# Peptides against a protein of PDB entry 5Z08: the designs that were tried, part 96

Target 1, 168 residues: chain A of PDB entry 5Z08
Amino acid sequence: RQKDEWAKKTSSLMKQLDWFIGEHLGAMLAAEELGGPVVGELMEIDPDDLSAGFNAHGKLKKATSQPDLDRRQRRIDDIWGPQDEQGQAHKRKRGADEALAASAEMRDLIEQLMNKLVEAGGDNSATYVEIPRESAAARFLVRSKVAMFHPNDARRLRLVDFGRDLDD
Target 2, 222 residues: chain B of PDB entry 5Z08
Amino acid sequence: GLPRLIDAIEEASKIPAKRRQTPIKPTIEKLTTHLYTHGASPDSLLRLADLLTLRNHLDQASLAAITRNLYPSSTVSDEVVLRFIGALGHGQLKPTLALQALFLRWLVMVYHLLENPGVLGQVYGVLFDLLDTAAIRPQLCHLLALVTRRKHVRPFRIQAILTLSRQTGGDPNLTGLLRVFKNYYPEIIVGDATKGRASAFKHPDPQWRQHLDEIQQRRSEA

## One batch from the design tools (peptide; aimed at target 1 M114 D168)

Design b2_p29_4_s2 (made by RFdiffusion4, then SolubleMPNN; from b2_p29_4, 15 letters changed)
Fold by OpenDDE base, seed 3:
Structure b2_p29_4_s2 (fold): chain B 168 residues (1-168), chain C 222 residues (1-222), chain A 29 residues (1-29)
Amino acid sequence: as target 1 above (168 residues)
Amino acid sequence: as target 2 above (222 residues)
Amino acid sequence: MILRYLDAEEQVRYLIEEISRLIAKAKKL
């Protein structure tokens, strides 16, 4: 009975998390990946406001264009390019596709992190997930204090074990 | 009990060592043994924080021994935290920098037991302004790494830590803190700012953590 | 439900923390 109640509660919370990722977080993560604001700087970004373009005020001064900035800038230019009606529809579609991709990445990352924690059986060395890049999703989980990078390897991420306090 | 030991040490702390009728060392040893075995209640923690942070006639070895055995049996109040934060920095009335480093290390190790972790966020500026103090910088960076939120990561602080990193030749602890800041500002270039490796901010004392967990367990069962 | 508008980070933290605790409890039984 108690296990079933916990399983139901877990399922409910997972659905809430999945909903929050899909409806809100995915778009914000996509904006961050595209060189927009870091998630949570603008709490009130309506998905429709993602279409209006970010004004220059968030720009820290031009640090030198590293090549990764050029890819982001190209993506920004591709997303924010000429505002013809067809361009706007294509931009909205691309924005929606990037939000879906970011949502999927976040869901997958959380799932992998949780699975590794479960499989490790308390061995912290076995709890790390290899991430291909430092994504907005990974940074978000670290900022949220639910994940941490490996101290010597930024390609390894693990979930914080919140359950340890219960073995006492 | 612990309160009576604290009473005896408080009274002895008012008197210079040469004028004490009885040696304080045996009482300090009893206190540290008690703390190691049972931990300190919130009330006892406050009294001990005052003994550790206020100027008195206790010797540095005794103060360090108390700090190393300062296991909370429960939570850590805002008042206790603020006593230790108020004791940081330079001044004739402040504890030694060595003792301040132990206080910061303690705050790192008990961070998960704070009644209100937000209290450290409120004093973030005070902590951040002490980063130039080399003797406490390692523990200070570790504490700041735990406390840092988006509201704290501001352009002036980013610039300050970059400047300090250059001045120190790339202190690994500052690089580690910049890596924390990079989670909020991905555009921060950590590698070019410092030739040094970033600190990992690992738990300072795993054995102390394990013993703390054992003390915390006994109270939840009582 | 005091939906205090927790920022996205706090909302996700709350959800993941609660899920993790429930999973840990379920493993001990």
Scores: peptide ipSAE 0.436, ipTM 0.745, DockQ to the pose 0.336
OpenDDE base, seeds 1, 2, 4, 5: peptide ipSAE 0.436, 0.435, 0.429, 0.436; ipTM 0.748, 0.746, 0.740, 0.747; seeds 1, 4, 5 fail the geometry check

Design b2_p29_4_s3 (made by RFdiffusion4, then SolubleMPNN; from b2_p29_4, 15 letters changed)
Fold by OpenDDE base, seed 4:
Structure b2_p29_4_s3 (fold): chain B 168 residues (1-168), chain C 222 residues (1-222), chain A 29 residues (1-29)
Amino acid sequence: as target 1 above (168 residues)
Amino acid sequence: as target 2 above (222 residues)
Amino acid sequence: MILRYLDPEEQVRYLIEEISENIAKAKKL
């Protein structure tokens, strides 16, 4: 009975987490990856704001046509470039695709981290997930105090064992 | 009344100081005087919490003055508490750390008036993870000392405090918090981290407490 | 209710912490 209640609660919480990742966090992570604000500095990034691009200070750029912007800015501007109807649709689509990709990356990373923690059976050395890069997702989890990098290897990330009890 | 003063301040808060037609200071003084004399109702507290926690054009001195006079005339709702909790930490939209310290101090001083003190226990992790923020740590540790229950004392939090204690050279507030943890789990090995001076977490302002009690007594007699 | 007052980092932490705790409780039974 209690086990079923905890399982139901866990499922509900996982759904909430998944929803939050998909509806809010993915876009913010995508913005951070694109050189936008760090997740949490700006609350409620509208996906449309994700289509406008960020200046060097992480502020939304109004679509000004300045030519000589660096390749990174061009990619941002390609994601966020001039509002021709087709360009807007492509920008919205690219912004949406990047938000989806960031959401998927975050979900996968959380899943891997949780699975490794369970599989390790209390061996902290076995709890590390190898990450291909220090992504916005990885940094976010570390800032959130949910995960920790290996002290000597920033490519190894582990979940904080929140479930461990002193009564265990 | 207090609602009209809040209305005026809310409107003024939307306007940069340089563009205001009238100085806000006299209105703030009237507000703080009213708060000092009568306290704030739950509804007024919520509105004031929004003014204090949301980014607006009010100056820091005014915000601090309001916070220092934020006497509840009755209880403090979960919503008010959560507004202040949500205002903690780093970010461009967050209040200054100095103001956050005042909020935490306020929460300590009104803790006994919370409608549901358990709400702070629900956001315990949020509070705990701010311990690395030196500017708010003293008040934060005091609040955590009040809020901590057995369920919050976890191995990862013990380790986090121990690590932070070493990094800070044994902050007495962290030592105090570790002692609170040890009260729930006497077997916790804290080593030298508890041998140092610990904060006693005394009431931050006895005069403020006395004045609060006077305001609260008037409500019980009415 | 609580989550709406929290930053994204805090929301994710809250959720993962609660999930982890519930999983751990479920394993003890």
Scores: peptide ipSAE 0.630, ipTM 0.856, DockQ to the pose 0.812
OpenDDE base, seeds 1, 2, 3, 5: peptide ipSAE 0.629, 0.629, 0.630, 0.632; ipTM 0.856, 0.858, 0.856, 0.858; seed 5 fails the geometry check

Design b2_p29_4_s4 (made by RFdiffusion4, then SolubleMPNN; from b2_p29_4, 15 letters changed)
Fold by OpenDDE base, seed 1:
Structure b2_p29_4_s4 (fold): chain B 168 residues (1-168), chain C 222 residues (1-222), chain A 29 residues (1-29)
Amino acid sequence: as target 1 above (168 residues)
Amino acid sequence: as target 2 above (222 residues)
Amino acid sequence: EILRYLDAEEQLRYLIEQISELIAKQKKL
């Protein structure tokens, strides 16, 4: 009975986590990777806001602001094409694709971190996952106090061992 | 009555101070006087919690004055508690750290009036993760000292306190919290971290407590 | 639900902590 209740609760929480990553966090992570605001500073980023792009200060481009002809702006304009209907559709699609990619990266990273913690069997040196880059996902996990970088190697990330008990 | 005062402040909070037709200060003074005399009902507490925690155009002095006079006339709901907890930490939409310290102080002072004190235990991790924020640490450690149960004392949290204690040169509030942990697990190896000066976590404002008790007594007689 | 009152960082931390604790409890049984 108790084991079944815990299994059901775990499954429910995993579904909530998956939903949170896919429907809320992915767009924010994509925004950070695209030079937008840092994840967690803003409560909600609409995927449509991703399509509008960000200025040099990480703020949403207002439709009326003259494009500051800075190289970043050209890159955004080059990435997002002309403001015609096709360009807007391409922008929206690219924003959605980046959000999906960021969601997939976060899911994979969490899974690797959890698996390594389980496999390590209490060996702290074996709990580290090697990350290819300091991604928005990795930074967010550290800011959230869920993960920690190795003190001497920013390419190594480990999950906080929340499950360990003193009665063990 | 109190609801009409809250209505006026809610409407004023939507408008920048320079664009208001009338000064809000007289209405804030009426509100704080009413709160001091009668306290706030559960419904009024919720509305005031929203005014205090949500980004609006109210000035910091007004928000602080409301918080200092936020006497519950009854109980404090989980929703009110969670509004204040959600307002803690860093972020552009969050209140100032000075105001957050007042919220934590308030939660300490009204802890005995919570409808469900267990709600703070459910958000224990949210509170604990803010211990690195120096501006709120004294009040945060006091609240955690009240909330901590055996289930919250975990190896990762012990290590986090020990690390932060070393980094801060032995903050007496962290030493106090670590002593609370040791009460549940006497075998915890804390080294010299517990030998230092610890906070006693005394009531932050005895006069405020006395006045709260008077307001609460009037409720029991009604 | 508690999650609706928390920011994104706090929500993620809450979920991962709760999942980790439940997994640990299930392994002891």
Scores: peptide ipSAE 0.656, ipTM 0.887, DockQ to the pose 0.772
OpenDDE base, seeds 2, 3, 4, 5: peptide ipSAE 0.655, 0.656, 0.655, 0.655; ipTM 0.888, 0.887, 0.887, 0.887

Design b2_p29_5 (made by RFdiffusion4)
Pose (drawn by RFdiffusion4):
Formats: sequence, structure tokens, C-alpha cells
Structure b2_p29_5 (pose): chain A 102 residues (1-31, 98-168), chain B 214 residues (1-190, 199-222), chain P 29 residues (1-29)
Amino acid sequence: RQKDEWAKKTSSLMKQLDWFIGEHLGAMLAAEALAASAEMRDLIEQLMNKLVEAGGDNSATYVEIPRESAAARFLVRSKVAMFHPNDARRLRLVDFGRDLDD
Amino acid sequence: GLPRLIDAIEEASKIPAKRRQTPIKPTIEKLTTHLYTHGASPDSLLRLADLLTLRNHLDQASLAAITRNLYPSSTVSDEVVLRFIGALGHGQLKPTLALQALFLRWLVMVYHLLENPGVLGQVYGVLFDLLDTAAIRPQLCHLLALVTRRKHVRPFRIQAILTLSRQTGGDPNLTGLLRVFKNYYPEIIVSAFKHPDPQWRQHLDEIQQRRSEA
Amino acid sequence: SEQMGLIEQIFRMLVEQIAIARRKHALLE
């Protein structure tokens, strides 16, 4: 099957993203850098792992967030995540993976 | 003759205006005239795109003059297209929003000359996420309308464009883009973009006809 | 801060690529 290529591509891309977060983004968020990189990655991992865990239940895809988390503000500003409209301490990913003809 | 002019504009691009041993306006006009007559080669386009995209000491009037006369001879590379794409939106590395509107207008006018028009499809999200920026929204919508293929019409983009249409009170450029979206998915709840400058289109055609000569 | 614009665009591209690839893997399961 062609499956593990979609796995190989994902494991390769995940590493490239973590490198970008650690080398470039964490430093930008500080303005320590290492702490910002770890929390951004943990948050993205939690965000992505849940979006698929719901499959169809769009309502269950929110993760609890500290009050003034800069990582969530960046993710929302970059249009990769959205706050819950009723309260801003839960967060979901934008669901890039969902496609009508997927 | 053209590369010499670019070499001069590049050097003057590195130092402030008052420290220049010569006014640059006469040299900018020579470049503008040459581009009007002969077009810009693929390589010259790349160098001009760097001057238009990177932060330098060139003034707005000179950059706009260059952008308005950026008729390609032959084709437009991905290297050139991506530099303009990377120049879009807010940020300290990026050019003014006015120049960004000119770049987007230019990409629509030269869309048929791209070596790899699919490259815009590979950055579709970059173009789309910027629709909120009103200063460049009309030009963004026209370019997105040319670039949109079925694979790009995803539910999250459908919802985002509908929300933006409601919040802006109904931007006709947004509804024009939604029309293109509906052509791929008629299930969707319901300006046919014209060429922005016909004289520029005509002048580009004249310059492009030289490619048939040998 | 709107100053992080290019970084946001690069980041957005990587996140979209990973999300699509993970959804394709899940469907092939």
C-alpha cells in the first residue's frame, strides 16, 4: 500500500516543524526560548491529536489552555487554531484534514 | 544595456538617498523606459523582484514606477512568483500594502506567462488567509479566483469566506470568489473579474510577440 | 504582533501539510 509514505511524509514533516519551532519561533515568542518551544509543540501535538480523535463530533475538539498563553494567541493569529466563542480557555485546530472528497 | 541599469539601481538601493553621489530618478527613468520597450528577461525579473520585495532605501515612487513597467519578455519563474507571495501581508520585512496591491495586480496580468502556474496552488493557503486585509482584498480575490481548483475548496475555507462576507457587509469581490467556489461545489449557498488594465495587456502582447521571431 | 508575518506563513504551511497527510493516513487504515 501507499500508506507508510503518508506516514513517512508525516514523520519527516513533524520533525521539520519541531526544528522550526525550536530554532525560530521560540526565540520570537520570548520577545526563555527553550520553554516557549516545548510548550508550543506540546500544544500543537495536543491540538492535532484531538482533532482526529473526534472524527465527526466537532464539539469535542477543544483543549484547556492557561489564561494568557502566548502559544494559543500565535496559533489563533496564524489561523491554525480557534478559540471557543463562549470562552477563550478552550481551543481547537482549524481542521485542515477534513475534505469533502477525501 | 539593461543589466547595467539594474547593477546601478542595486548599488543605490544599498545606501540612503541623501548619501548618493547622484540623484537616482534619472537612472530609474532609464530603466522604466528600457522595460517599456523591451520587457524584462527571466533573470532581470528575478533581480527586479528582489529590489521590489526586500527592504532597501528605494523610495515608493521609484518602486511603483518599476512595478508598473514590469512587462516580461518570455516567461515568469516560480522564484519571481514566490517572492511576491512572500511579500504579502503585515510584517517588518514586507513592503507597503500599496505596492502589495500592485504586485497582486501584476500576478493577475502575467498569470498566463508563469512557467509553473501550479505554484500558486501550492501556496493557496498563504493567499487565502490574507483575505481579511482590506487594502489588498480586491486583488487577492481576483488572483484566488484564477488559482482556485477543486482541491482548494475545503469546508474551513467555505466557512471563512462566508463569515468574512457577512462581517464586511458583503464585499462583491468576496462573492465573486464564492461564485468560483460554487462552480466546484454547487451545494454551497449562493464581480466576474475583468482584466485590470487593458492597455497594459495590449502592450504586454506586443512585447510577447517577439518570442515567435528567430 | 503583526511583525512575525513571514514566520506565521511558513508555520501555517507546515501545519497544513502535516494535517492533510495525517488525515490521508487515517483513511488508508

Design b2_p29_5_s1 (made by RFdiffusion4, then SolubleMPNN; from b2_p29_5, 17 letters changed)
Fold by OpenDDE base, seed 1:
Structure b2_p29_5_s1 (fold): chain B 168 residues (1-168), chain C 222 residues (1-222), chain A 29 residues (1-29)
Amino acid sequence: as target 1 above (168 residues)
Amino acid sequence: as target 2 above (222 residues)
Amino acid sequence: SDDWGPAQDEFRLMVEQISEAIAKLKKLE
């Protein structure tokens, strides 16, 4: 009975997290990857301004290789540039694709971090995930005090163990 | 073609303006028109970077005009980047601070076209040590905001930028850079003196970016 | 004042709750 309740709670919270990543974080992370670091004033971006970029129900395209970074930077300028008519539709589509890619990257990173924490069984040295780059997602997790970089290796990220702090 | 225009300008750059047989302005105009229409190849970018960064007899208006039209048609090499970084700072052999600000602005606008963005991370200390130079600080903070990684956010640099922020009365660009540092160290207290408006580091020239995209797109279709 | 936008705090709280729930599940296995 208790196990089923915690399983349901975990599933519900994961759905909420997935929603939050998709609806709020994806665009911000895409904006950071494309336009530079999200400075705290950009967190006051009216959700409506973020939502104006989100309206297309587009399918998650898989994040392919290095050329995609250059494509990403171009897309934000297309999203946030002045509303000239015809260029906007291509800009919006590109922006939506980057928001989806950023959301997928964040979701995958969180899942890896959580899995490593569970697998480590309390060994803090085994909790690190190797990250290919210091992404907007990784920086956001650190900024949010959800994750920590390895002191000597910025390619290694771990989830903060919130569960231990409750039993001590 | 572009190489011949560069040749003519390189030759003219060796001669003081008063001793030139022909005015260079028409050749500069042809160059800038060509750059605006077609962009510059990696080889042409290197030659132009040398013209812009090395001491020569070209006038500031011509140098600024070339810099404003310095659209890469392809990627930007480490060598080109290092020419511009090497031109920063104070000294009689350095370009003017106004021109240095244009170079930093250019690096911001072409950051996504760098063959190796890590090259800027290798010279991070050189860039960071120039933050006291008010004339280039806005563009320098913007570039540092793009370049900064966890390895660069060191205690001594945190303290340095906090000190400089206090000394400048809370320069919004420094406050913006401190917020970037805070992404790696959430415990950084941007003190009450920095409660001021932070720069968002928006793209410095949307029209330039759009035109760059058009040049870059033509190459990908060819 | 922690310049943590309300969104960051909400995100942190969600991750904390998930981490707690997973930890409790693991203890029950």
Scores: peptide ipSAE 0.297, ipTM 0.574, DockQ to the pose 0.175
OpenDDE base, seeds 2, 3, 4, 5: peptide ipSAE 0.277, 0.268, 0.278, 0.271; ipTM 0.382, 0.381, 0.613, 0.378; seeds 3, 5 fail the geometry check

Design b2_p29_5_s2 (made by RFdiffusion4, then SolubleMPNN; from b2_p29_5, 19 letters changed)
Fold by OpenDDE base, seed 4:
Structure b2_p29_5_s2 (fold): chain B 168 residues (1-168), chain C 222 residues (1-222), chain A 29 residues (1-29)
Amino acid sequence: as target 1 above (168 residues)
Amino acid sequence: as target 2 above (222 residues)
Amino acid sequence: DDSWGLAQDQFRQMVIEIEESRAKLQKLE
């Protein structure tokens, strides 16, 4: 009975978290990944704005094709296809896709972090998840003080153990 | 009286310094003199807290001068406390970190006059989460040292202090705060990184305390 | 600005509650 209640509670909370990630966080994470503002500096980023990309100052760029930008920047430039109606639709779709991708990355990262925390059984050394890159998702978790980087290795991230009591 | 001085400063605070018809400095000096002599009532404290914490056109020197003379004549309400707590952290609408440090120092110095000291315990997480902000850390640790109760001492916060202590090269204020934690949980291992000198969290300004006591005594006689 | 702070706090609270819930589940296993 108690196990089932906690399982239901966990499931409910995870759904709420998933909703928050999808509805509020994904677009902002995508914006940060695209060189936009840090998550929370600009609220309510329209997926259309994501498609517009950001300048070095985190401001929306106008669609100028510069060739030598990194693959992600090329995807941004590809998102900046010609301003025809089809180009705008593709731009919106790509912005939405980037927000979805960022949401998925965040969900996956949180899940991995939570799983590692449980699996570690109180061994802090075993709680680290190896991250392929310092993502906007990883940075957000750290800024939110729910995760911590390994002090000597920024490729290792762990969840803060909030569930542990000193009396346990 | 004090309310009229606050009114004048509130009105002046809405106007950029270059557009003011009259210099605000003489009014600030009158305010600070009044505060030094008589202190501020709870109502006046709230108004002054708003002036200090909300973005306005007052200069930093004036804000600092008001804060340094912000003697309560009575108690300090939860609302006043929350104004100062709400002003902490980073953001364009937040006061400067230097001013935030003065607010925290003020809260330390008036802690015994809080109507409800428990209000700080309710916002403990907010305060604790600002420990990474070096500019306010000394005063923040001191305030946390006063506010910390057993319920606030959690494994993740212990670990956070230990981590931050390592990152800061053993900030004595963090070590001091960790010592406060150890009072509740003696088993807390202060690792080698915390072997530094712990802050004793002495009163920030004994003269200010004495003057506050004089102002408070006048209230008890009335 | 303050709205995002609140949202971030809510996010953090959700994570905390999930961790607590998971920790309790783990103790019951």
Scores: peptide ipSAE 0.467, ipTM 0.577, DockQ to the pose 0.383
OpenDDE base, seeds 1, 2, 3, 5: peptide ipSAE 0.429, 0.482, 0.444, 0.455; ipTM 0.668, 0.456, 0.691, 0.618; seed 2 fails the geometry check

Design b2_p29_5_s3 (made by RFdiffusion4, then SolubleMPNN; from b2_p29_5, 17 letters changed)
Fold by OpenDDE base, seed 4:
Structure b2_p29_5_s3 (fold): chain B 168 residues (1-168), chain C 222 residues (1-222), chain A 29 residues (1-29)
Amino acid sequence: as target 1 above (168 residues)
Amino acid sequence: as target 2 above (222 residues)
Amino acid sequence: SDDWGEAEDRFRLMVEEIAISMAKYKKLL
C-alpha cells in the first residue's frame, strides 16, 4: 500500500515535471544554448558589452568588436530574425527540433542525477554525474538550486542534498 | 544556564581587562563549552552577536573562541545576520578583519539555518563592495557564491570582479565567484581573467558542520 | 520577472519532491 502510494506520487510528479520541461523550459533552454537570452531573463549583457567592460555606474564602455560576437549575433538573427514565409517555416521547425532536443537533454540529465542520488545510498561522493559540457540545462539546474557542480570539477554535477528531510 | 553566562560576559565586557576583579577566561570557557554542547537559542544568538560585533573590552581570543563555538540550536534571525553584516568593513568601531573573516565563515556554515536567506540578498551590494578587502575575501566570495541570484549578477559587478581579478593576479576566490556568475551569463570568460584555479567553496569546517547537525537533530527530537 | 522566479521555484520543488519520493520508495523496498 505505502509503496504503491509513493510510486503513484512519483509518477504523477514526473509527469508534471515532463510537462513543464516540454511546454515551457525546452524552448528557453534551446534559445540559451543557441546563444539567445538566458532562461527567464533577457540578455542584459551583450557579449560585446562584456568585452568592452562597464564603468563604475554599470554603464557600458565602448565595445571592442570581437569578431566572435558578430557570429553569435548573426546566429541569433538567423534563428530569431525576420525571415520570409518559407524561411519562417524552416526556422519554426528548427526551433521546435532544438526545443525538443533541449527538453530531452534536461530530462536525461535530471534522470541521471536522480539515479545517482538513489544509487549512492547516502554517499555524497558517489552522487555526481559526469557531464560532457556545461550546457544550458546544467546551468539552469544550478541556477534553480536543484544541482551543484563538484567543487573541483565543473564536469561533475549532483543534485543538491534535499536529504536532511530524507532520513527522517 | 547560557543566559547567566552571557550576563556575566556582558558585564565584564564593559570593563577593561586590567580593571576586572575576576578573570573572564573561565566564564568564556564555560560559555564555549555550553555552546558546543547545547548551541545557542535565537535570543542568545542575538546577545552573542552584540558581544561579538559591538566595541567592548573583550579580548580577540575570547571573541574568536565564542565565534568558533557559535552553534545555533535553532534558526538564525535577520537581526543576528544584520549585526554581523553591519560589523564588516574598515573603521575604528568595527571588529578586526580576522574576526570579520570568522563572522563570514560562520554565516557560510549556518546559511541553511537562516530564517530568511533573502536578507543576505538584500545586503548583497554591501557584501560585494567589500571584495577589495583581501583579509575577508575568501569567506566573502564563499558567502556571495551561496547568496548570488540572477538579480545580483549585473554588468557592473561582472566588470568589478574581472577588474579585481586582474589586479589580484587571479585570486581563486574571485574566479570561483565569477564561475557562479557564469551560470547566469554563460558568455562570461573566466579563463582570460584568471591564471589560477577557481576556489571550490567547500564547507569550511566539516567537523563543525557535523556537530551543528547533531545539535540541530537533538532539538527536533525534543 | 516574478512569474518566472515562481516557475523556477515550482521546478525546484517538483524535483525535490520527486527525489524525496524516490528515496522514500527505495527505503520501503
Scores: peptide ipSAE 0.396, ipTM 0.720, DockQ to the pose 0.258
OpenDDE base, seeds 1, 2, 3, 5: peptide ipSAE 0.394, 0.392, 0.393, 0.392; ipTM 0.736, 0.731, 0.734, 0.728; seeds 1, 3 fail the geometry check

Design b2_p29_5_s4 (made by RFdiffusion4, then SolubleMPNN; from b2_p29_5, 18 letters changed; failed a check: too like the target's own chain)
Amino acid sequence: SDDWGPAQDEFRQMVIQISEARAKYEKLL

Design b2_p29_6 (made by RFdiffusion4)
Pose (drawn by RFdiffusion4):
Structure b2_p29_6 (pose): chain A 102 residues (1-31, 98-168), chain B 214 residues (1-190, 199-222), chain P 29 residues (1-29)
Amino acid sequence: RQKDEWAKKTSSLMKQLDWFIGEHLGAMLAAEALAASAEMRDLIEQLMNKLVEAGGDNSATYVEIPRESAAARFLVRSKVAMFHPNDARRLRLVDFGRDLDD
Amino acid sequence: GLPRLIDAIEEASKIPAKRRQTPIKPTIEKLTTHLYTHGASPDSLLRLADLLTLRNHLDQASLAAITRNLYPSSTVSDEVVLRFIGALGHGQLKPTLALQALFLRWLVMVYHLLENPGVLGQVYGVLFDLLDTAAIRPQLCHLLALVTRRKHVRPFRIQAILTLSRQTGGDPNLTGLLRVFKNYYPEIIVSAFKHPDPQWRQHLDEIQQRRSEA
Amino acid sequence: AAEEAEARRKYRNLEEITTRLKAAYLGAE
């Protein structure tokens, strides 16, 4: 099957993203850098792992977030995540993976 | 003759205007004239795109003059296209929004000359996520309308464009893009973009006809 | 087939995130 290539591509891309977060983004967020990288990654991992866990239940895809988390603000500003409209302490990913003809 | 002019503009591009041993306006005009007559080669286009995209000491009037006369001879590379794509939106590395509108207008006018038009499809999200920026929205919509293929019409983009249409009170450029979206998915709840400058199109066609000569 | 579709969905999520984060970073002030 062609499945593990979609796995190989994902494991490879995950690593490239983590490198970007550690090398470039954490430092930008500081303005320590190492702390910012770890929390951004944990947040993205939590965000992605849940979006698929819901499959169809669009309502269950929110994660709890500290009050003034800069990682969520960046993710919302970059249009990769969205706050819940009723309260801003829960957050979801934009659902890039959902496709009508997937 | 053209590379020499670019070499001069590149050097003046590195130092402030008052420190220049010569006014640059006469040299910018020579470049503008040459580009009007002969077009820009693929390599010259790449160098001009760097001058238009990277921060330098060139003034706005000079950059706009160059952009307006950026008629390609032959083709447009991914290297050129991506530089203009990377120049879009807000950020300290990026050019003014006015120049960005000119770059987007230019990409529409030269869309048929791209070596790899699919490259715009590979950055579709980069173009789309910028629709909120009103200063460049009309030109963004026209380009997105040319670039949109079925694979790009995803539910999150459908919802995002509908929300933006409602919040802006109904931008006709947004509804024009939604029309293109509906062509791929008629299930969607319901300006046919014209060429932005016909004279520029005509002048480009004249210059491009030289490719048939040998 | 369902497992492969799920893998494709994960890939697309990750690809769009990577692209947008880098673009947003270059857009920072």

